# Ledger of designs, part 34: peptides against a protein of PDB entry 6J54

Target 1, 223 residues: chain A of PDB entry 6J54
Amino acid sequence: NENLFASFIAPTMMGLPIVTLIIMFPSLLFPTPKRLINNRTISIQQWLIQLTSKQMMAIHNQKGQTWSLMLMSLIMFIGSTNILGLLPHSFTPTTQLSMNLGMAIPLWSATVFTGFRYKTKTSLAHFLPQGTPALLIPMLVIIETISLFIQPVALAVRLTANITAGHLLIHLIGGATLALLNINTMTAFITFTILILLTILEFAVALIQAYVFTLLVSLYLHD
Target 2, 42 residues: chain B of PDB entry 6J54
Amino acid sequence: QFQFTGIKKYFNSYTLTGRMNCVLATYGGIALLVLYFKLRSK

## One batch from the design tools (peptide; aimed at target 1 Q96 M99, target 2 L32 L35)

Design b2_p11_8_s3 (made by RFdiffusion4, then SolubleMPNN; from b2_p11_8, 8 letters changed)
Fold by OpenDDE base, seed 1:
Formats: C-alpha cells, sequence, structure tokens
Structure b2_p11_8_s3 (fold): chain B 223 residues (1-223), chain C 42 residues (1-42), chain A 11 residues (1-11)
C-alpha cells in the first residue's frame, strides 16, 4: 500500500517543502505579453484564455464579470497543474484534499457572502424551491441549507477523487504492463494500448475537472 | 400573476418575498427551539 | 441553468 500511494506523498528535500515551488511553477507557463502582436504560441494561449473567459462570463452581468480575473486564474491554475501532473513521476498538488479544500472553502464562502450582501432577497429565496407544498416548506429549507454547506466539500472531493483515481489507474496499469513484458509480450501490448487510451482520457478529465470546478464556483456566484 | 390574500400573501412558495419570508420563519423557528432547549437544560 | 448545475453535480 505504501508503494501504491508513494506518488501522492508531498515531496521534500532536506526537510524543506518543494511543494511551494511546484505550486508556483505553472505561473511561469503564462507570461504576460508586451507586444500588440506576440509570438504564435503566446497568441494561441491568449486566444484560448479569451474564449474560455467569454464562455464562463456569458452567464454573468457586469457585476459578476468583476470575478473574471479570479475565475480565469483559477481555471488556468487547476488546468495547468492537472496536465503537468500527468507527466511521469510528477507530483500533482490537486491530488491533495487539503489543497482543494484550501481553494474551495474560501471561494465558496466569498460567492455565498457576496450573494447575501448584494442579492439578499434572491439568495434567501433559493433555500426554498418555487411551488413547494406549504407543509413541506420547513423540512425542505433545512435540506437545502444542508445542501449549501455540502457544496464546498463536494467541490473539493470531486476534483481530488477524479484526479487521484486517474493517477492510480495509470500507475497500476503502467506497472502491470512493465511486469507483463517479461511474462507475455502479447498481453503486455494489450495493457499498453489500454494505458494509452486511459492517458488520453485523463488529459480530457484534467481539463474538464478544472472547467467544472471553476464553472460551479461561477454558478454559485450567479446563484 | 398570483393573487394571495391573508397570511398566504406573506408566506407562499410562489412569490420571491413569500419564499424569503418562509425561509426566515423556518430559521427563526429553529433558533427559538434551540433557545428553548438551551434554557430548559439550565 | 438549474438543470446544468444538477448535471454537473452528478459528474
Amino acid sequence: as target 1 above (223 residues)
Amino acid sequence: as target 2 above (42 residues)
Amino acid sequence: SKELLEALLLL
């Protein structure tokens, strides 16, 4: 079991946490452009950021668009860390539940508090679905309140579980493929094909989970 | 669109204000129950 | 939007 989860242990050198450097590394992949017409790589990157920004902020009014910078930085951070985590023998900070809770709880709290501050009537009304029978109102309000407090936990666990499960499967099938190379090359080839297909799927999952995480935070802000 | 009279005007599940009042009443009722049991335990 | 939120919560 220790060998299975060894890739998820936070790396340290001489007792100093390298995790901080790993978390800060994705920021180097997104340089700020200085020219009107930049290099092709930077132009494509900016184009992708603009597309995702327009899609995410299409739901919000001008007040909600003030959160565009925060939400775009969040999706770029989670997306980049998840993609970089698919590199061999790499450590992904988003596999740690503490990291995801550290992002989910403050962002969720901020969205809930901003909702109650600027849209108090609509936010309070969201605890009761429209058209509910009068006798079920108290129980349903309690359930909806509990559902609200489960949101940050579900947000963090969803991201953690999806990324962690993908990494575990890649490591297990990869290890099995290497072990089968010395036993039966034909079965090893089949398992290797599955590994390739799974790796492609995990690239998609890495981007989707980053998008879903940011989108849900955005939807909680919009209420 | 909906015309309510009496208590249903303030406490309904269709209007925005009615839903808000129902939520506040529920929280107020729970708070009063908690307060009652807390004072009873003393 | 509510249906989309529910669908995303199930993922």
Scores: peptide ipSAE 0.211, ipTM 0.832, DockQ to the pose 0.026
OpenDDE base, seeds 2, 3, 4, 5: peptide ipSAE 0.180, 0.148, 0.189, 0.197; ipTM 0.835, 0.836, 0.838, 0.816

Design b2_p11_8_s4 (made by RFdiffusion4, then SolubleMPNN; from b2_p11_8, 8 letters changed)
Fold by OpenDDE base, seed 5:
Structure b2_p11_8_s4 (fold): chain B 223 residues (1-223), chain C 42 residues (1-42), chain A 11 residues (1-11)
Amino acid sequence: as target 1 above (223 residues)
Amino acid sequence: as target 2 above (42 residues)
Amino acid sequence: VDEILEALLLL
């Protein structure tokens, strides 16, 4: 069991925290364009960023569109770290709840405070759904207030749990495959096939979770 | 557009202003309850 | 937003 969770321990080398280098590494994969007509790889990256930006910012007004850079950088960061985390013997920073809370809480608070600052009436009215019976108003406002404070926790835990569970499942199925190699080769082959399908699924999950995280942050901004 | 008169003008679940006032009233009520229990404990 | 959030919670 300890060996199973060993992949989630923050790596250090010579007493120095190399986690900082791991976190910064994805930034090297996305160079800034220097030419009007860039290389094919850079052009594809910029195109994907542009498409994703248009999709995510479609719900925002001009004031909300100022957050485009932040949201796009966030999705690229989380997405790249999640994908790189699927490499063998790799450490995924987003499996750490502290990392995700460190992102979720400030972004959530920023969106909430921005809402209260510029859209005070709408933000306060959001605690009470339209058409609520008068007798249920106090209770519903309390529930909605609690719901608001659960948002950053749910945001962080969702990302952490999905990525962590995926990693654990890959390790478990991988271990089972190795154990079955000497017992029954046919069952080992089936298990290995499942492992391959699972890894493909985890690549998709990695991207989806990055998108969901950023989308929810943007939705909180929009209210 | 709902036209409300009297207390319903300020406290309703249909208008934006009415919803806002209901929320503020709820928070005010909770604050008063907390204050009451705090003063009662002394 | 709440309906979208509920749908996303299933992921």
Scores: peptide ipSAE 0.235, ipTM 0.827, DockQ to the pose 0.028
OpenDDE base, seeds 1, 2, 3, 4: peptide ipSAE 0.233, 0.188, 0.179, 0.203; ipTM 0.832, 0.834, 0.838, 0.836

## One batch from the design tools (peptide; aimed at target 1 Q96, target 2 L32)

Design b2_p12_3 (made by RFdiffusion4)
Pose (drawn by RFdiffusion4):
Structure b2_p12_3 (pose): chain A 223 residues (1-223), chain B 41 residues (1-41), chain P 12 residues (1-12)
Amino acid sequence: as target 1 above (223 residues)
Amino acid sequence: FQFTGIKKYFNSYTLTGRMNCVLATYGGIALLVLYFKLRSK
Amino acid sequence: SSAISQVVFLVS
């Protein structure tokens, strides 16, 4: 009975303040120069695009490359608005489940209607995988169509659920430091756990590769 | 001038990308179950 | 009322 942890009961609030200012703000962190040589703080933003525009370009290699100049604007917005919220009292718009159901459905249904305007038969004849055996036609086409309509829900819910799961362990491991007016040796270990956990919460950039890329596989497979 | 800089891009891909009506239908129906539960309290 | 405001923002 040496080290007794403590806890504080308090409501964890994901309130909703004025949002249309908070959305526009990580657009003016990135400037654009009308010059040849640039000023060494855009120049490491301009080099960071020319890397990951050479990885969502290399798989597709079609006339579906026209679509890929928009998919690098989808990686900078939720690559920034997940990184800004690690600050002390900031508010992330990708916490609320509302706009992610508007980021998945206008993009996911922009993919099944891409081959339906050009191919019209073999886009969802991709439901036919192989040289058809006889004992498993109805066990297949009720499976590979129930794992199609999962995809918009499987794209948006995987983003909201773990971003806000990073914010609660920031508060609850952080709030147990403030309520630790008991033995002071264990206060530093909970603090050291925090400053490790904030390094893991820079996997908020690693969860945007898992949004743009399963949108490319959900685009490269249909088209 | 927030148009003609990206007007060549719009009618290219908004043929399939501007289908927010399914989002508007799935959003408008999602407005209906929450007003109804508060009506029945 | 906070879930209605989120759905109204989704419809908008």

Design b2_p12_3_s1 (made by RFdiffusion4, then SolubleMPNN; from b2_p12_3, 9 letters changed)
Fold by OpenDDE base, seed 1:
Structure b2_p12_3_s1 (fold): chain B 223 residues (1-223), chain C 42 residues (1-42), chain A 12 residues (1-12)
Amino acid sequence: as target 1 above (223 residues)
Amino acid sequence: as target 2 above (42 residues)
Amino acid sequence: SELLALAQLLYS
């Protein structure tokens, strides 16, 4: 039990929370441009950032465009941490539900609060879908209210569960592959092939979950 | 597009204002129920 | 049991 979940335990060094350094590490991978025309690597990075920014912010008005910095920083943070977490013996902060809740709840509350402050009528009307029968209005409003409060939980749990499940599978299949190396090399090769395919899938999942998390926050802001 | 008269003008599921009023009425009803049970308990 | 252990780790 402890062996399976050992990679998910928050690492400490002499009792000091080294997790803070791990969280801050991805920021070093995104340097700020200092020149008008930077190196190819930095240019590609900035190009990818602006592409994702244009794609995500296309649904927002000028007021929503002010959230571009926050949303881009969020997707870069979650994406980078998820990708770095696929390294061997690496700790992913996004596997911790507390970390994801710490991001989801404030961002969700900010988007909901912003919606109520600037678009009160539209936000209140969002609790009732258009064209609902009169008898179902009270029950549906209650359901939509409950659905609203489930949103931050769903954001955190979705990200945590997907990343954690992927990590568990990689560790289990990897451990099985290592155990079968000296028992049956043929089966070990098959399991290793599955491990490679699974790792590629987890790279995609890591990016998709970062995108979905940020996209849903953006959609909540738009609504 | 939609022409409503009477109470349906203010409480409908088609217009934006009508939907807002329905939501507020629902919350108001729930608040009144909670208040009723709270006062009843005392 | 494993799910409970995972839950404990997630909420810690």
Scores: peptide ipSAE 0.149, ipTM 0.799, DockQ to the pose 0.089
OpenDDE base, seeds 2, 3, 4, 5: peptide ipSAE 0.119, 0.081, 0.109, 0.132; ipTM 0.815, 0.807, 0.820, 0.804

Design b2_p12_3_s2 (made by RFdiffusion4, then SolubleMPNN; from b2_p12_3, 9 letters changed)
Fold by OpenDDE base, seed 5:
Structure b2_p12_3_s2 (fold): chain B 223 residues (1-223), chain C 42 residues (1-42), chain A 12 residues (1-12)
Amino acid sequence: as target 1 above (223 residues)
Amino acid sequence: as target 2 above (42 residues)
Amino acid sequence: TSLLLLAQLLYS
């Protein structure tokens, strides 16, 4: 049981936290372009960033588009860390709820405060949907207020749960495959095939969760 | 499009201003209830 | 309305 959660323990080297290096490592994979026409790899990378930026920021006004850099950096960071976490003995920082809360709460707060600052009437009106019967107004306002405060928690827990569950499944299926190698080779082969398919799925989940996290932050900004 | 008269002009679920006023009234009511129970218990 | 529907789908 201790071995099951060993991969989620924060690594240290000689009493120093190596987690900081792990968090900063994905930044090395995305160098800054220096030429008008760059290498194919950098060009494809910049092209993907532009496509995702145009898609995600299409719903925002000119003032909201100022958040484009922040949102693009967020999706690149979470996506890269999630993918790197699928390496054999890698530590995924996004499996830590504390880190995800550390990202979710400030970003959520910033979007909420920005909404109240520049769109005060619209933000206050958001607590009451249009066409609500008069008798349901007080109760619905309370529910929407509670829903607002659940947003950062749901944002963090969703990311943490999806990534953590994926890692646990890979570990369990992998362990079962190894245990079945000397018991029944046929069943072990089937289990191994499932492990491969699951790993491919987790790569997709890693990117999807990064996109969903960033998209929801963007939606909160747009209200 | 919507024409409201009386109290419905300021408190309605269709106009932006009406929705805002309803939200503020709800928060004000809750705050008054909390204050009432706090002062009553004292 | 479309954003609310999208949020509900993403939350589910």
Scores: peptide ipSAE 0.122, ipTM 0.803, DockQ to the pose 0.025
OpenDDE base, seeds 1, 2, 3, 4: peptide ipSAE 0.022, 0.024, 0.075, 0.084; ipTM 0.738, 0.730, 0.799, 0.778

Design b2_p12_3_s3 (made by RFdiffusion4, then SolubleMPNN; from b2_p12_3, 10 letters changed)
Fold by OpenDDE base, seed 1:
Structure b2_p12_3_s3 (fold): chain B 223 residues (1-223), chain C 42 residues (1-42), chain A 12 residues (1-12)
Amino acid sequence: as target 1 above (223 residues)
Amino acid sequence: as target 2 above (42 residues)
Amino acid sequence: LDDIALAQLLYQ
């Protein structure tokens, strides 16, 4: 049904890809600090970034902490786009599988390659869990290898599916609420209450998915 | 600490080196199988 | 590891 998924179509104006502007818009929400003592809003933002950075990089050593900039930019981008996507009549780039694959595949590849480059022995050993019975070693190595290649797909699909499902539910329940306004006011009120609760949940999901995506990328880097 | 002798010293699921060798052996075996089928088809 | 990490995140 095209009507249900109309909000997920990439918007274009006169054939021009305005989606590029939509993707770039969240960058305007994160200005670089120019003062030692910034405004309250910027200070809070920087404080949140520092907290998330410390939490995210706690697993990594000094070499792994070099990825802090990349991971923080990733979580800020995905988080901001997911939150902005909950605005009425907004387009969320993260609902597009191509967008998420475009992020997942390079980042996953980079983490895997860096692991093999600097921690070759450990990375190769991760294909075989410790204590595996001898007869299961070949099969388990194959399964773990397949699991490795499924990781970028899992990252992209998880993010896409969760955000898309949330948007779809909000639109469906919202549409049902509007349709029931003139039919049954009491039922419409109940449906509207559910919509509000769902919207709050989707805000949480938006942040959680951004965090999970970034955390898993970080975990793959740590191996 | 694990004390292994013989082939188990190099191929075990407990030591880091042993695990690495097992993985490499598995990949080597798969590569040989692929090579066998490739040469067989020619 | 991703499933374990996700499980830990959900459990926390």
Scores: peptide ipSAE 0.267, ipTM 0.837, DockQ to the pose 0.025
OpenDDE base, seeds 2, 3, 4, 5: peptide ipSAE 0.221, 0.201, 0.235, 0.245; ipTM 0.836, 0.835, 0.839, 0.832

Design b2_p12_3_s4 (made by RFdiffusion4, then SolubleMPNN; from b2_p12_3, 10 letters changed)
Fold by OpenDDE base, seed 1:
Structure b2_p12_3_s4 (fold): chain B 223 residues (1-223), chain C 42 residues (1-42), chain A 12 residues (1-12)
Amino acid sequence: as target 1 above (223 residues)
Amino acid sequence: as target 2 above (42 residues)
Amino acid sequence: DLEILLAQLLYL
């Protein structure tokens, strides 16, 4: 139904793409610190960024840690957009497959190219798992090559599908609760409870998807 | 730890170099097949 | 691969 997917239509004001403003809005939520001793909110943000950076970059060498800024900006961007998308009457750019492909393909390509550039032997050897029987080597190399090219698609589709499915489910259950308010208040209360639990779950999913997206990009960099 | 002799020294699934050579050989074989069919079409 | 293991762990 058109009404069901109306929330996923890219909003425009007077024909102008307001989507650009929506995409840029999360950047305003993360100001750069100007003080040596920052406010509590900024200090908490920096602490969280430092914790996530230490966790994600622990797998990488010094050369791989050069990507820390990119990966941290990515997780903050996706996480903030996903969380802001749970606000009522809000548009989530990450529900658009084009947006996620626009992030996934370049990042995947960059990680693959950097791998081939600096770790050529390891990257080429990654197409063949260790200990494979000789007869399965050609087929397995082909499968691994196909798997490599599916990675950016899977990365984008995973994020898009999870966020979109969550929004659809919240919308459907929310609509059902409103419809049942006048029919059966007890059933409406049950569905409302489910809605609350679902919204809490979607907050977790929003953060998890941001983390998984960034983590997989990081893992592709490490190979 | 792995001691291989002959062709297995260069094409094995255990050593890093062997795995790399197997991958390159596979891609080379595919490229030759594609080239063969391309030349056959002419 | 780590991606497969992660996908299995996260049920994705």
Scores: peptide ipSAE 0.205, ipTM 0.856, DockQ to the pose 0.026
OpenDDE base, seeds 2, 3, 4, 5: peptide ipSAE 0.158, 0.107, 0.178, 0.163; ipTM 0.855, 0.851, 0.857, 0.850

Design b2_p12_4 (made by RFdiffusion4)
Pose (drawn by RFdiffusion4):
Structure b2_p12_4 (pose): chain A 223 residues (1-223), chain B 41 residues (1-41), chain P 12 residues (1-12)
Amino acid sequence: as target 1 above (223 residues)
Amino acid sequence: FQFTGIKKYFNSYTLTGRMNCVLATYGGIALLVLYFKLRSK
Amino acid sequence: SAIATVLFLFAF
């Protein structure tokens, strides 16, 4: 009975303040120069695009490359608005589940209507995988179509659920430091757990590769 | 002039990308179950 | 606040 942890009961509040200012704000963190040689703080933002525009370009290699100049604007918005919220009292718009159901459905149904305007038969004749055996036709086409309509829900719910799960361990491991007016040796170990956990919460950039890229496999497989 | 800089891009891919009516239908029906539960409290 | 979330989804 040496080190007794404590806890504080308080409501964790994902309130909703004025949002249309908070959305526009990580646009003006990125300027654009009308000059040849640039000023060494855009120049490491212009080099960071020319890397990851050479990885969502190399798989497709079609006349579906026209679509890929928009998919690098989808990686900078939720690559910024997940990184801004690590600050002390900031508010992330990709916490709420509302706009992610508007980021998944206007993009996911922009992919099944891409081959239906050109191919019209073999886009969902991709439901036919192989040289058809006879014992498992109805076991297949009720499976590979129930794992198609999961995909918009499987694209948007995997983003809101773990971004807001990074904010509660920021508060609850951080709020147990403030309510630790018991023995003071264990206060530094909870603080040291925080400053490791904030390094893990820069996997909020690593969860945008898993949004743009399973949108490219959900685009490269249909088209 | 927030248009003609990206007007050549719109009618290229808004043929399939501007289908927010399915989002508007799935959003407008999602407005109807929450007003109904508060009506029945 | 949940109505305002659904109204924001509809107007989005």

Design b2_p12_4_s1 (made by RFdiffusion4, then SolubleMPNN; from b2_p12_4, 10 letters changed)
Fold by OpenDDE base, seed 4:
Structure b2_p12_4_s1 (fold): chain B 223 residues (1-223), chain C 42 residues (1-42), chain A 12 residues (1-12)
Amino acid sequence: as target 1 above (223 residues)
Amino acid sequence: as target 2 above (42 residues)
Amino acid sequence: LELLLALLLYEL
């Protein structure tokens, strides 16, 4: 069933990786505003960015507010790539675990090191939850340490798995619909309806996963 | 507010400083154990 | 925050 994973192969043309262009493409959807009162599309984008930035950065102090640009760009990038990935015959870069690890590991490392630099006591204290019985302290510290190192992996895998699974489901249900067209039209119509509902769900999942990824990075920054 | 006396003042799971000290003590203990086994092997 | 993280990790 190599056909199932054919859509996840990194596209190349004449041996040259065009995936770089695909990754850069979402940037064209967010042009820099040039006017005080911009077009409706740009205004909506700015409004959404402002809302999300205010919501996400409210937990951070002034030093954390410096990360606003990075976090907003991150959510816009992941969100746009995920949404574009739902277009027919499109390649979604975020389905590649390497891509998501490439984002998660540096961002996680930066947040952890920033935490240790500016909030050393609090960061060290996070390895031991408050109220832990004395006998469980060594074990729990070890577990929390392991949990810390799992965070970047969890970020990458969560995003990759959710987006990939959605694409696989759309592919499978779509294939089933096509196969049933000549077998049972009524059943094919039902599967097609499910496909439509699933695609709507995947749009929501695409945005939610982008938000969760960015939010968790923000939370790790705040500790 | 928690009031601790003696060693619990420095090593507790309720205060920020106490939690930090517990974490450092745990890492120190692990490091000493690893060192012990390395020295014992030779 | 830990509760929030637990909820987020559980649902997604």
Scores: peptide ipSAE 0.240, ipTM 0.846, DockQ to the pose 0.027
OpenDDE base, seeds 1, 2, 3, 5: peptide ipSAE 0.223, 0.212, 0.188, 0.218; ipTM 0.839, 0.830, 0.840, 0.834

Design b2_p12_4_s2 (made by RFdiffusion4, then SolubleMPNN; from b2_p12_4, 9 letters changed)
Fold by OpenDDE base, seed 1:
Structure b2_p12_4_s2 (fold): chain B 223 residues (1-223), chain C 42 residues (1-42), chain A 12 residues (1-12)
Amino acid sequence: as target 1 above (223 residues)
Amino acid sequence: as target 2 above (42 residues)
Amino acid sequence: DAILQAQLLYNL
């Protein structure tokens, strides 16, 4: 049913890819501080970024903390796009699997390659958990290798599926609410209440998915 | 602290080096199997 | 702990 998925089609104006502008729009929401003492809004934003940065980088050593800029930009981008996607008639780039794979695959590859480059022994040892019986070693190494290659796919699909499912539910419940307004007002009120609760949940999901995506990339870097 | 002797010193699931060697041995075995079948088909 | 956390998050 194309009508249900119409909001997920990449928008174009006269054949021009306005999706590029949509992707670049969240960058305007995060201005760089120019003053020692900034405005309240910028100060709160910087404070939140610092808190999330300290929380994310607490697991990493000094070399791993070099990724702080990348990980913070990633969480801010995904979080902002997910939140902005909950606006009416908005297009969320993170609902596109291609977008999420475009982020997941390079970041995963970079973390894996950096792990093998600087922590070769530890990275190779992670393919075999400690205390594994000798007979299960070859099979478990194979399973762990397959699991490694599934990581970028799971990372992208998790984000895509959660955001897309949330959008679909909001649209379906919203459409049902509008249809029930003239049929049964009481039922429409109940449905509308569910819609409000669901919308609040989707705001939380939007932030959680951004956090989980970034955290998993960070954990892959830590190995 | 594990005390292993012989082959278990190099191939064990408890020490870091032992785990690494087990992984490398597994990959080496798979590579040899692939090579065997590749050479067999030729 | 990080590996266990990663596995827990991976299964979510």
Scores: peptide ipSAE 0.214, ipTM 0.852, DockQ to the pose 0.028
OpenDDE base, seeds 2, 3, 4, 5: peptide ipSAE 0.182, 0.152, 0.206, 0.213; ipTM 0.851, 0.847, 0.853, 0.849

Design b2_p12_4_s3 (made by RFdiffusion4, then SolubleMPNN; from b2_p12_4, 7 letters changed)
Fold by OpenDDE base, seed 5:
Structure b2_p12_4_s3 (fold): chain B 223 residues (1-223), chain C 42 residues (1-42), chain A 12 residues (1-12)
Amino acid sequence: as target 1 above (223 residues)
Amino acid sequence: as target 2 above (42 residues)
Amino acid sequence: SAILQALLLYLL
């Protein structure tokens, strides 16, 4: 039973936390361009960043577009860490709820405070949907206020749960495949095929969750 | 487009100012209610 | 925005 969750334990080397190195490692995969015309790999990478930036920031005004660098760095960080976490004996920092809360709460609070700072009337009006019957106004304002405070929790838990569940499924199906190798080779082959398909799905989920996390932060900024 | 008179001018669910005032009134009412129960229990 | 958030929460 402990082997099931062994991959989620924070690794240490000689009493020092190696988690910091794991978190910083994805940054090495994205070097900064220093030429007008770069290598094909760097050019494709920059092109992808530009496309995602244009797509995600299209809903924002000029003032909101100042967050483009932060949001692009966030999606690249979460996406890269999630993909690297699918390696055989890799530790995924985004499986830790503490880390995701550490990202979600400050970003959420920053967007909320920014909204109240520059768009006070619109932000306050957001607690009451337009066209609400008069009798439902007090209750709906309360519900919308509660919904606001659930946003950072939902943001963090969604990312944590999806990535963690994927890792658990890969581990369980992988273990079942190994156990069935000497019992029934045919069923083991089927289980192995499912494992491969699941792994491919988890790669997609890793990227989607990174995108959703960043998109929701962006939406909170836009209100 | 929307013409409101009386109290509906300041408290409505259609205009931006009206929605804002409704939210503030709700928060104020809750705060007063909490304050009332706190002072009553004392 | 809330509708989009709810849709994303439902799908993912």
Scores: peptide ipSAE 0.145, ipTM 0.827, DockQ to the pose 0.029
OpenDDE base, seeds 1, 2, 3, 4: peptide ipSAE 0.111, 0.098, 0.082, 0.103; ipTM 0.757, 0.816, 0.758, 0.761

Design b2_p12_4_s4 (made by RFdiffusion4, then SolubleMPNN; from b2_p12_4, 9 letters changed)
Fold by OpenDDE base, seed 4:
Structure b2_p12_4_s4 (fold): chain B 223 residues (1-223), chain C 42 residues (1-42), chain A 12 residues (1-12)
Amino acid sequence: as target 1 above (223 residues)
Amino acid sequence: as target 2 above (42 residues)
Amino acid sequence: TDLALALLLYLL
């Protein structure tokens, strides 16, 4: 059972946390543009960022659009870390709940506080859905308040659970394929095919979770 | 479209102000209840 | 609608 979670242990060298370097590594994949016409790779990256920024920030006012840099950096960070985590023998920082909570709680808090600061009436009114029967108002307000505080936890747990589960499945199926190679080659081939399909799915999940995390933060900002 | 009179003007689930007031009233009520139990315990 | 969308995204 220890082997199942061995890949999720934070790597250290001589007691020094290598995890800090691993977290910083994705930043090297996104160099700053220096030319008017950049390389193809940089151009594609910028194009993707522009597309996502236009889509995500279209719902926000000018004040909300100031968050575009933060949100785009967030999606790029989470997306890159998740994709890199699918490399063999790689450590994914986003599998650590502490990492994701460290991102979710401050961002959520910032969005909530900004909402209360600039849209106090709307933000307070958001605790009560429209058309609620009068008798259910107190209970529903309480539930909605609880729901608000669950949001940062949900953000962190969703990301952590999805990425961790994906890695566990890849590990388990991979281990099963290796075990079946000496038992039944045909079944091993089937499990290997499943592993390939699962890996492709996990690439998609990695990007989707990054997008969903960022989108929800953006949505909370919009109120 | 929503025309309310009397107390419903201030406390309703349809208007923005009404919803806000309902939320504040709920929080106020909870605060009063907590205060009541706190004072009762003393 | 926004809450429904948020809920849908939550379930995703």
Scores: peptide ipSAE 0.169, ipTM 0.838, DockQ to the pose 0.028
OpenDDE base, seeds 1, 2, 3, 5: peptide ipSAE 0.025, 0.022, 0.116, 0.162; ipTM 0.756, 0.755, 0.832, 0.830

